Peptides against a protein of PDB entry 6B4J. Designs and how they scored, part 132

Target 1, 315 residues: chain A of PDB entry 6B4J
Amino acid sequence: DITMQWYQQLQDASMQCVLTFEGLTNSKDSQAKKIKMDLQKAATIPVSQISTIAGSKLKEIFDKIHSLLSGKPVQSGGRSVSVTLNPQGLDFVQYKLAEKFVKQGEEEVASHHEAAFPIAVVASGIWELHPRVGDLILAHLHKKCPYSVPFYPTFKEGMALEDYQRMLGYQVKDSKVEQQDNFLKRMSGMIRLYAAIIQLRWPYGNRQEIHPHGLNHGWRWLAQILNMEPLSDVTATLLFDFLEVCGNALMKQYQVQFWKMLILIKEDYFPRIEAITSSGQMGSFIRLKQFLEKCLQHKDIPVPKGFLTSSFWRS

## One batch from the design tools (peptide; made by RFdiffusion4, then SolubleMPNN)

Design b1_p20_8_s1 (from b1_p20_8, 9 letters changed)
Fold by OpenDDE base, seed 3:
Structure b1_p20_8_s1 (fold): chain B 315 residues (1-315), chain A 20 residues (1-20)
Amino acid sequence: as target 1 above (315 residues)
Amino acid sequence: MDEEIERMKQEIDKRYEELE
């Protein structure tokens, strides 16, 4: 399967990246530890500072991240930090930066859906300039949320239940599995972030270039989802999340073809979702149903709440 | 209706394959 091959290639690349900077991460040398921590902070703190408040602040954050990835010194924690401080510094920073973007989907976007857009536009812009960061974003995203690929992990003979739960994206701490509502919340955040990334371009870049991971991947994702058997609660939840965030953009891009997709979802796929939905899981199903019905009735998908406007970039 | 749905599926599948 081509999709699974792609998934595995990204995971392999991510693993190789980890191996390349293992010397930095495993060093017992005090100076190396200091460098590691400085680089980690320099990579992750700017991402955590991304907010919906002002476009000018977002630009500053972007410039700082780009400078760091470009080998320029940046100020972090009152110190000058550069990836050149260690031969493995760039690989480490790229990995940690990508990890942090996905983590913001998992945490910040999960709790505040509108946060997807400012995070995504920075991620997209960085991806355009630093393709390896983009690949690592996908690797992290796919590992934490296999539904972003999409695929549904299967239980294999001899596998521990806990390992299977982790493969599904559940957090398991102290042999306790994450509650379903928290799991879905995290998955939703990551899917929403992804849906935002594929449609957004950094406005201060060369927009004449092709998006490194654009809306065609949104079409692919939907097509793949529809070709899969639905998973209880998960499919309805994430399909809604995806369409709410990027449905408007997909509608504009694919027009009639997108509406055919939406009709296919409503008329063909929906009954399959319903068949596996228990009474206790009807919330996500009903939400998706209402969304689809509204969109089909009005022949429009609304611009998502939190979408960045021209006024944002002037602030 | 069933035929139309099947046609749409084929079209979607085709587009999916083109992206691979």
Scores: peptide ipSAE 0.124, ipTM 0.776, DockQ to the pose 0.068
Fold by OpenDDE base, seed 2:
Structure b1_p20_8_s1 (fold): chain B 315 residues (1-315), chain A 20 residues (1-20)
Amino acid sequence: as target 1 above (315 residues)
Amino acid sequence: MDEEIERMKQEIDKRYEELE
């Protein structure tokens, strides 16, 4: 399977990246430890500062991240920090930055869906300038949320139950598996972030260039989902999340073909989802159903709440 | 309706394959 090969290549590249900066991460030298912590903060704090408040602030954050990745010194925690402080500094920062973007999907977007857009536009813009960061974003995202590929991990003979649960994206701590609602919330956040990334372009970049991971991947995701047997609760939840965030953009790009896809979901895929939906899981199913029915009735997909407008960029 | 659904699936599949 080409998709699985691609996924594995991403994971391998991510693993190789970790090995590359192992000298920095495993150093017992006090100065190296200090550099590591400074670089980690410089990479992650700007991402945590992303908000829906003002476009000007978002630009400042973007510029800071880009400067750091470009080898320029940046101010972090009252200190001047540069990736040139260590030979593995750039690789480390790229990895931690990508990890932080995905973590913001997992945490911030999960709790505040509108946060997907400012985070995504920065991620997309950085990806255009730093492709390796983009690949690492995908690696982190797909590992934490295999449904974003999409694929459903399978139990293999001899596998520990906890390992299987982790492969499915569950957090397992002290032999306790994460509650289903928390799991779905985190998965939703990551899917929403992904759906935002594939449609957004940094407005101050060269928009004539092709998006490094654009809406064609949204179409691919939907096509693949429709070719897969639904997973209980997960498929209905994430399909809704995905369509709510990028459905409007997909509609504009694919037009008639997009509407055919929605009809296909309603007429063919829904019965399959329903067949595996228990009474306690009907909420996600009903939410998806209502969304699709509304969209088909109105012949329109609404612009998602939190979508960045021209007025945002003027603030 | 069944024929239309099948056509849609084929179209979606084709587009998916073109993206791989």
Scores: peptide ipSAE 0.127, ipTM 0.776, DockQ to the pose 0.068; fails the geometry check
Fold by OpenDDE base, seed 4:
Structure b1_p20_8_s1 (fold): chain B 315 residues (1-315), chain A 20 residues (1-20)
Amino acid sequence: as target 1 above (315 residues)
Amino acid sequence: MDEEIERMKQEIDKRYEELE
């Protein structure tokens, strides 16, 4: 399975990255600890500052992140910080930055769907300039949300239940599994972020180049989902999230082919979702149903709320 | 990846045609 091979390659790369900067993370030296914390803050704070307020602010954040990744000193917490402070600094920063982008999907986007777009455009732009960060974004995303690959993890013989739950993307704390609603909320945020990344390009970059992970991956994701048996509640939820965020872009890009896919979703796949949907899970099902029906009736998918316009970039 | 995507597109087309 090519998809699973790709998944595993990304996970292996991520694991190797962690091993590479283990010296920095496990150091007992006070100076090394300080450097680690400074680098971590320098990598993550700018991402947390991403907002829908102004394009100019977003550019400043992008420039700071790019400068840091380029080995230039940046101001963080009133101090000058550079990845050159430690031989493992760049690997560490790339990993933590990628992790933070995914966390923003998991947390910020989960709570505020419109936040997907400014986060995604920065992530996309950074990915274009720093491919390793992009790979690490995917690795983190895939691990936290296997449905973004997509695949549904299976229980293996001898596996602990908690480990299986974690593989499915659930948080397990003190032997208590996360509630389904919270789980779906986090998964939704990550899927929405991903759907935004694949359609957005940093406007100040070289737009003549191909998107490093563009809309073709959106098509792939949908196609793969349709080739899989639906998972109760999860598939309906995430399919809606994905289509709401990137459906308009896919429609514009693939035209007739997109509508064929949408009809296939409605006529062939949706009944399969219905068949596994319990009465207590009707919310996500109904939402998807209404979305599909509206889009097919109007022959249009609306631009998602929060989509960045030219006016945003002029602010 | 691109070849796989193209194959998937063809599969979608086929499945769509089967619905008609």
Scores: peptide ipSAE 0.256, ipTM 0.861, DockQ to the pose 0.923
Fold by OpenDDE base, seed 5:
Structure b1_p20_8_s1 (fold): chain B 315 residues (1-315), chain A 20 residues (1-20)
Amino acid sequence: as target 1 above (315 residues)
Amino acid sequence: MDEEIERMKQEIDKRYEELE
């Protein structure tokens, strides 16, 4: 399976990255520890400051992240911080930055769906300039949310149940598995972030260049989902999330082909989802149903709430 | 990637036609 090979390559690269900066992370030297902490804060704090408030603030955050990744000194916590302070600084920052973007999907977007767009546009813009960050975003995203690949992890003989649960994306703490609603909420956030990234371009960059991970990956995702057996509650939830966020963009890009896809989802795939949906899972099912019916009836996919407009960038 | 997408589109077309 080519997709699984690609996934594994991403994970291997991510693992190799961790090994590369192990000297920095494991150092007992006081100066190295200080550098590590400063770099970690410099990489993650700007991402946490991303908001829907003003485009000008978003630009400042972008510029700061880009400067850091470019080896320039940035102000963080009242101190000047640079990746050049340690030979492993750049690798460490790229990894932590990518991790933080995905974490914002998992937490912020999960709770506030509209936050997907400002986070995604920064991530996309940084990805254009720093492709390694993009690869690491994918590595983190796909590991936490295998459904974003998509694939459904399978139980292997001899595997511990907890390990299997973690592979599925569940958090397991003290032998207690995460509640289904919390799990789906986190997965939703990450899928929504991904759906936003693949359609957004940083407006102050060279938009003539090809998107490093564009809408064609959205089409691929849908096509692969349709070729997979649905998973109870998960498929209905994430399919809705994905379509709500990037359906409009896919419609504009693929036009008639998109509508054929949507009809296939409604007429062929949706009954398969229904067949595995229990009475306690009707919420996600009904939501998807209503969305599909509305879109097909109106022959339109609405622009998602929170989509960044020209007025946002002028603020 | 583009070739793969094209193949997928063709498959979608085929499946769509089978629904009609």
Scores: peptide ipSAE 0.265, ipTM 0.861, DockQ to the pose 0.943

Design b1_p20_8_s2 (from b1_p20_8, 10 letters changed)
Fold by OpenDDE base, seed 5:
Structure b1_p20_8_s2 (fold): chain B 315 residues (1-315), chain A 20 residues (1-20)
Amino acid sequence: as target 1 above (315 residues)
Amino acid sequence: MEEEIEEMKKKIEEKYKELE
C-alpha cells in the first residue's frame, strides 16, 4: 500500500535522524551536554511562546526559529546559541523543533482549538524554508496519531496489548491505558493542527511557490478515510475536527466536488459510522451529523474560530 | 496520493448515479 510505504519512509527518515545526532545526545562531555540543552531550549521555547495575541510577536518567533535553522546565532536563556556549536546540532534542532510542533497539537490545541492557527502558520512557514523539518513533523505526527496518515493499526499475533495500545496512539503508564476521552482529545488536537497546516501559508514568505504540503493532502486524507471502514468513536470525532478546521478551505478549493463529498459522507458513510456507534458514543456521531446537516442546509462551511485575519497581522 | 483521490472521485460519481 502506497500510504503505508509513505508512512514507513517518514518513520525511517526520523529514525535515521535520531542516529545522526546520537553523538550529541549520548555524550558525557560537560560542554556537549550544555550545548545539547541550549539547543533543545532554543528549538522548543519559541514554539511554546506562540499565541493568538499579536502578529508582530508571531513574526519575531518565526524569525528566531528560521535564524536558528539557518546557522545564525540566536539568544536563548540569555545566551547566544547556534547549531554550529556541534556537528550534529542542526539535525538535533530540526528533530526537536518538529517534535515540539506536534506536541503543541497534542497539548495546546487539544485544550484550546483556536491555538491551531498561529502554531500551524509558523509550522507551515518553517516547512517552506526547511523541508526536512516538515518531513519530521509528519513523522512525529504519524507516530503519535496514526489517524493523521490515515491508517488504523492492527493487532498482530504475539504483540503485547500495551504495545498495540501505544500503536493506536494511547498513552500507557504503569500498565494503565489512557481514558478514551483524553485519548480523543489529544488526537483531536493533532488532527486540527494538521488541518490548519495544510491550508495556511506564512504571509511574509514567497507565496508564489507551491505549498509544500497543501490542501491536496487534505483531499487525500478524506479520500483515504472514506475508503476505510470507520473506527468506533474515532472516525466520527476526527472527521468532524478535520472538517471544522479545513472544510471552508476545501470548499473554496474543490467547490462542487467538495459538496459531492459531503453528500457522500451523509448518505453513504454515516450509516457505516452509525452501525458501529454505541449509545455511549453518540455524542461524537451527533456532533458530526449536525455539522454536516447545517453545512448542507446553508450551502456553506463557516470559517473556523481562530482563523487568522488581516487585523491579526497588523497587531 | 493520486490514486486515492481518483478512488474517491469514482465513489462520488457512482453514488450520484445510484441516487438518480
Scores: peptide ipSAE 0.034, ipTM 0.706, DockQ to the pose 0.522
Fold by OpenDDE base, seed 4:
Structure b1_p20_8_s2 (fold): chain B 315 residues (1-315), chain A 20 residues (1-20)
Amino acid sequence: as target 1 above (315 residues)
Amino acid sequence: MEEEIEEMKKKIEEKYKELE
């Protein structure tokens, strides 16, 4: 189908990117190794510094990332670093930057849900100026979290169980599969980051332009999820995460249609989720149910905690 | 309500196709 073709195209582009900078990554030359490490740090450290502390600091981080991607020298680790130091430098930086954004979803957002917003607004702004970074973000996100596409990977004949588990998004180390709670936590972080990206625009860009990957993709995601059979524990968890983060934005955008969708979820989709929910998994189901019931009762979806306000940008 | 739900399903599907 079209969705799977899109998924595959992004994965292929990501793989081609890796091949493009293979010379840099595999070089045994001391100077090339130094350049690689400097570029990697220059790409990833600013992303790790993203916080909810001040809008001015966030702008500095954005400007640094944008400068790096634009071929300008930036200061990193006390050294001047530029993608022009190596012919493969730009491709490498774009890939590592995109990877780092997704990793922040997987780690930082997973542990601190409010961190989704400052990370997402930077990612969105960079994506607007550097579409290739956006494609690579999607590629990394889709690979780690197939539920962000969404699709449920299927076991193929001859596939190793561990490979199937990895395709599902589980980490497998030393033949030990990740615990379900940790898996869901990481998936939640990535979905929350995605839900934040699709609704946020960098305030210092040309906001008259169309969002490179906007709320229409949120609507698409929900439509696809609702058209799929629910997956035990996963669907209830991620649907909650998604709606908690972008439900308010979707409500504002789609209005009556959004509310009809929520009713559809409650009246039609919930029974399907419940039917596959074990007693030990009722927590995720109950959380989603309570959220939707509260929203329907109040006829409002709250602005998510951590949403960036005008006051943040003045700090 | 059931009719509205069915209409919504169709609309969601239509929107999904439009967004692909």
Scores: peptide ipSAE 0.036, ipTM 0.707, DockQ to the pose 0.069
Fold by OpenDDE base, seed 1:
Structure b1_p20_8_s2 (fold): chain B 315 residues (1-315), chain A 20 residues (1-20)
Amino acid sequence: as target 1 above (315 residues)
Amino acid sequence: MEEEIEEMKKKIEEKYKELE
């Protein structure tokens, strides 16, 4: 399976990255600990500042992240911080930055769907300049949300239930599994972030270049989903989230092929979702149904709420 | 990726030949 091979390659690269900076993370030296904390803050704080800012401030954040990744000193917490402070600093920062982008998906975007766009455009722009960060974003995303690959983790004989639940993307703390609504909310946020990344380009970069992970991956994602058996509640939820965020972009890119795909979803795949949907899960099902029917009726996919406009970039 | 796309295209073609 080529999809699973790709998944495993990204996970292996992520694991190798962690091993590379293990010396920095496991150091008991006071100076090394200080450097680690400074680098972690420098990598993560700018990302946390993306959620509600003007285009000019977004550019400042982007420039700061890019400067840090380029080995230039940046101001963080009143200190000058550089990845050159430790030989493992760059690997650590790339990993933590990628982790933070995905975390903003599962937290900020999960609660405020419109936040997907400013986060995604920064992530896309950084990915264009720093491909390793992009691979690490995918690795983190895939691990937290296997449905972003997509694949459905299977229970293996001898596996602990809690481990299986974690593989499915659930948080398990003190032998208590996350509530289904919270789980779906986090998964939705990550899928929405991904759907935004694949369609957005940083406006101050070389837009003539091919997107490092563009809409063709959105088309692939849909193709893979449609080739899989639906999962109860999850498939209906995430398919809606994905189409709401990137459906307009896919429509513009693939034209007639997009509409054929949408009809296929409505007529062939949707009944399969219905067949596995319980009475308690009808909310996600109905939402997807209404979305598909509206789009097919109007022959249009609306631009998602929060989509970045020219006025945003002039602010 | 190409295999997944082609499989979807095949399904579309088989069902909706009239749309081509």
Scores: peptide ipSAE 0.272, ipTM 0.847, DockQ to the pose 0.391; fails the geometry check
Fold by OpenDDE base, seed 2:
Structure b1_p20_8_s2 (fold): chain B 315 residues (1-315), chain A 20 residues (1-20)
Amino acid sequence: as target 1 above (315 residues)
Amino acid sequence: MEEEIEEMKKKIEEKYKELE
């Protein structure tokens, strides 16, 4: 399976990255510890500062991240920080930055869906300039949300139930599995972030170049989902999240083919989702149904709430 | 509409094979 090979390659690359900066991570030297903490803060704080307030502020954040990844010194916590302070500094920063982008999907976007767009446009722009960060974003995303690949992890003989639950994307703490609503909320945030990344380009970059991970991956994702058996509650939830965020962009890109896809979902795939939907899960199903019916009726998919406009970039 | 569905199914299947 090419998809699973791709998944595994990204996970292996991520693992190798961790091994590469292990010396920095495990160092007992006081200076190395200080450098590690400074680099971690420099990589993560700018991402946490991303907001929908002003395009100018977003540009400042982007420039700071790009400067850091380019080996230039940046100010963080009142200190001058550079990846050149340690030979493993760049690998460490790329990994932590990618991890933080996915974490913002998992936490910030999960709670505030509109936050997907400013985070995604920065992530896309950084990915264009730093492909390794993009690969690491995918690796982190795929590990936390296998549905972003997409695949449904299977239970293997000898596997602990908790490990299987973690593979499915659930958090398990003190032998207690995460509640389904919290799980779906986190998965939704990550899928929404991904759906935003694949359609957005940093406006101050070379937009004539091909998107490093563009809408063709969105089309692939939909095709793969539709060829899979639906998973109870998960498929209806995440399919809605994905289409709400990138459906308008897919419509513009694929036109008639996209509408054929929506008709296929409504006429062929919906009955399969319904067949596995319990009475307690009808909310997600109904939400998806209403969205698709509205889109088909109006022959339009609305621009998602929070989509970045020209006025945002002038602020 | 039925023809469109079948065409899309075929395209989806083709894309799925490319992903295998």
Scores: peptide ipSAE 0.063, ipTM 0.733, DockQ to the pose 0.073; fails the geometry check

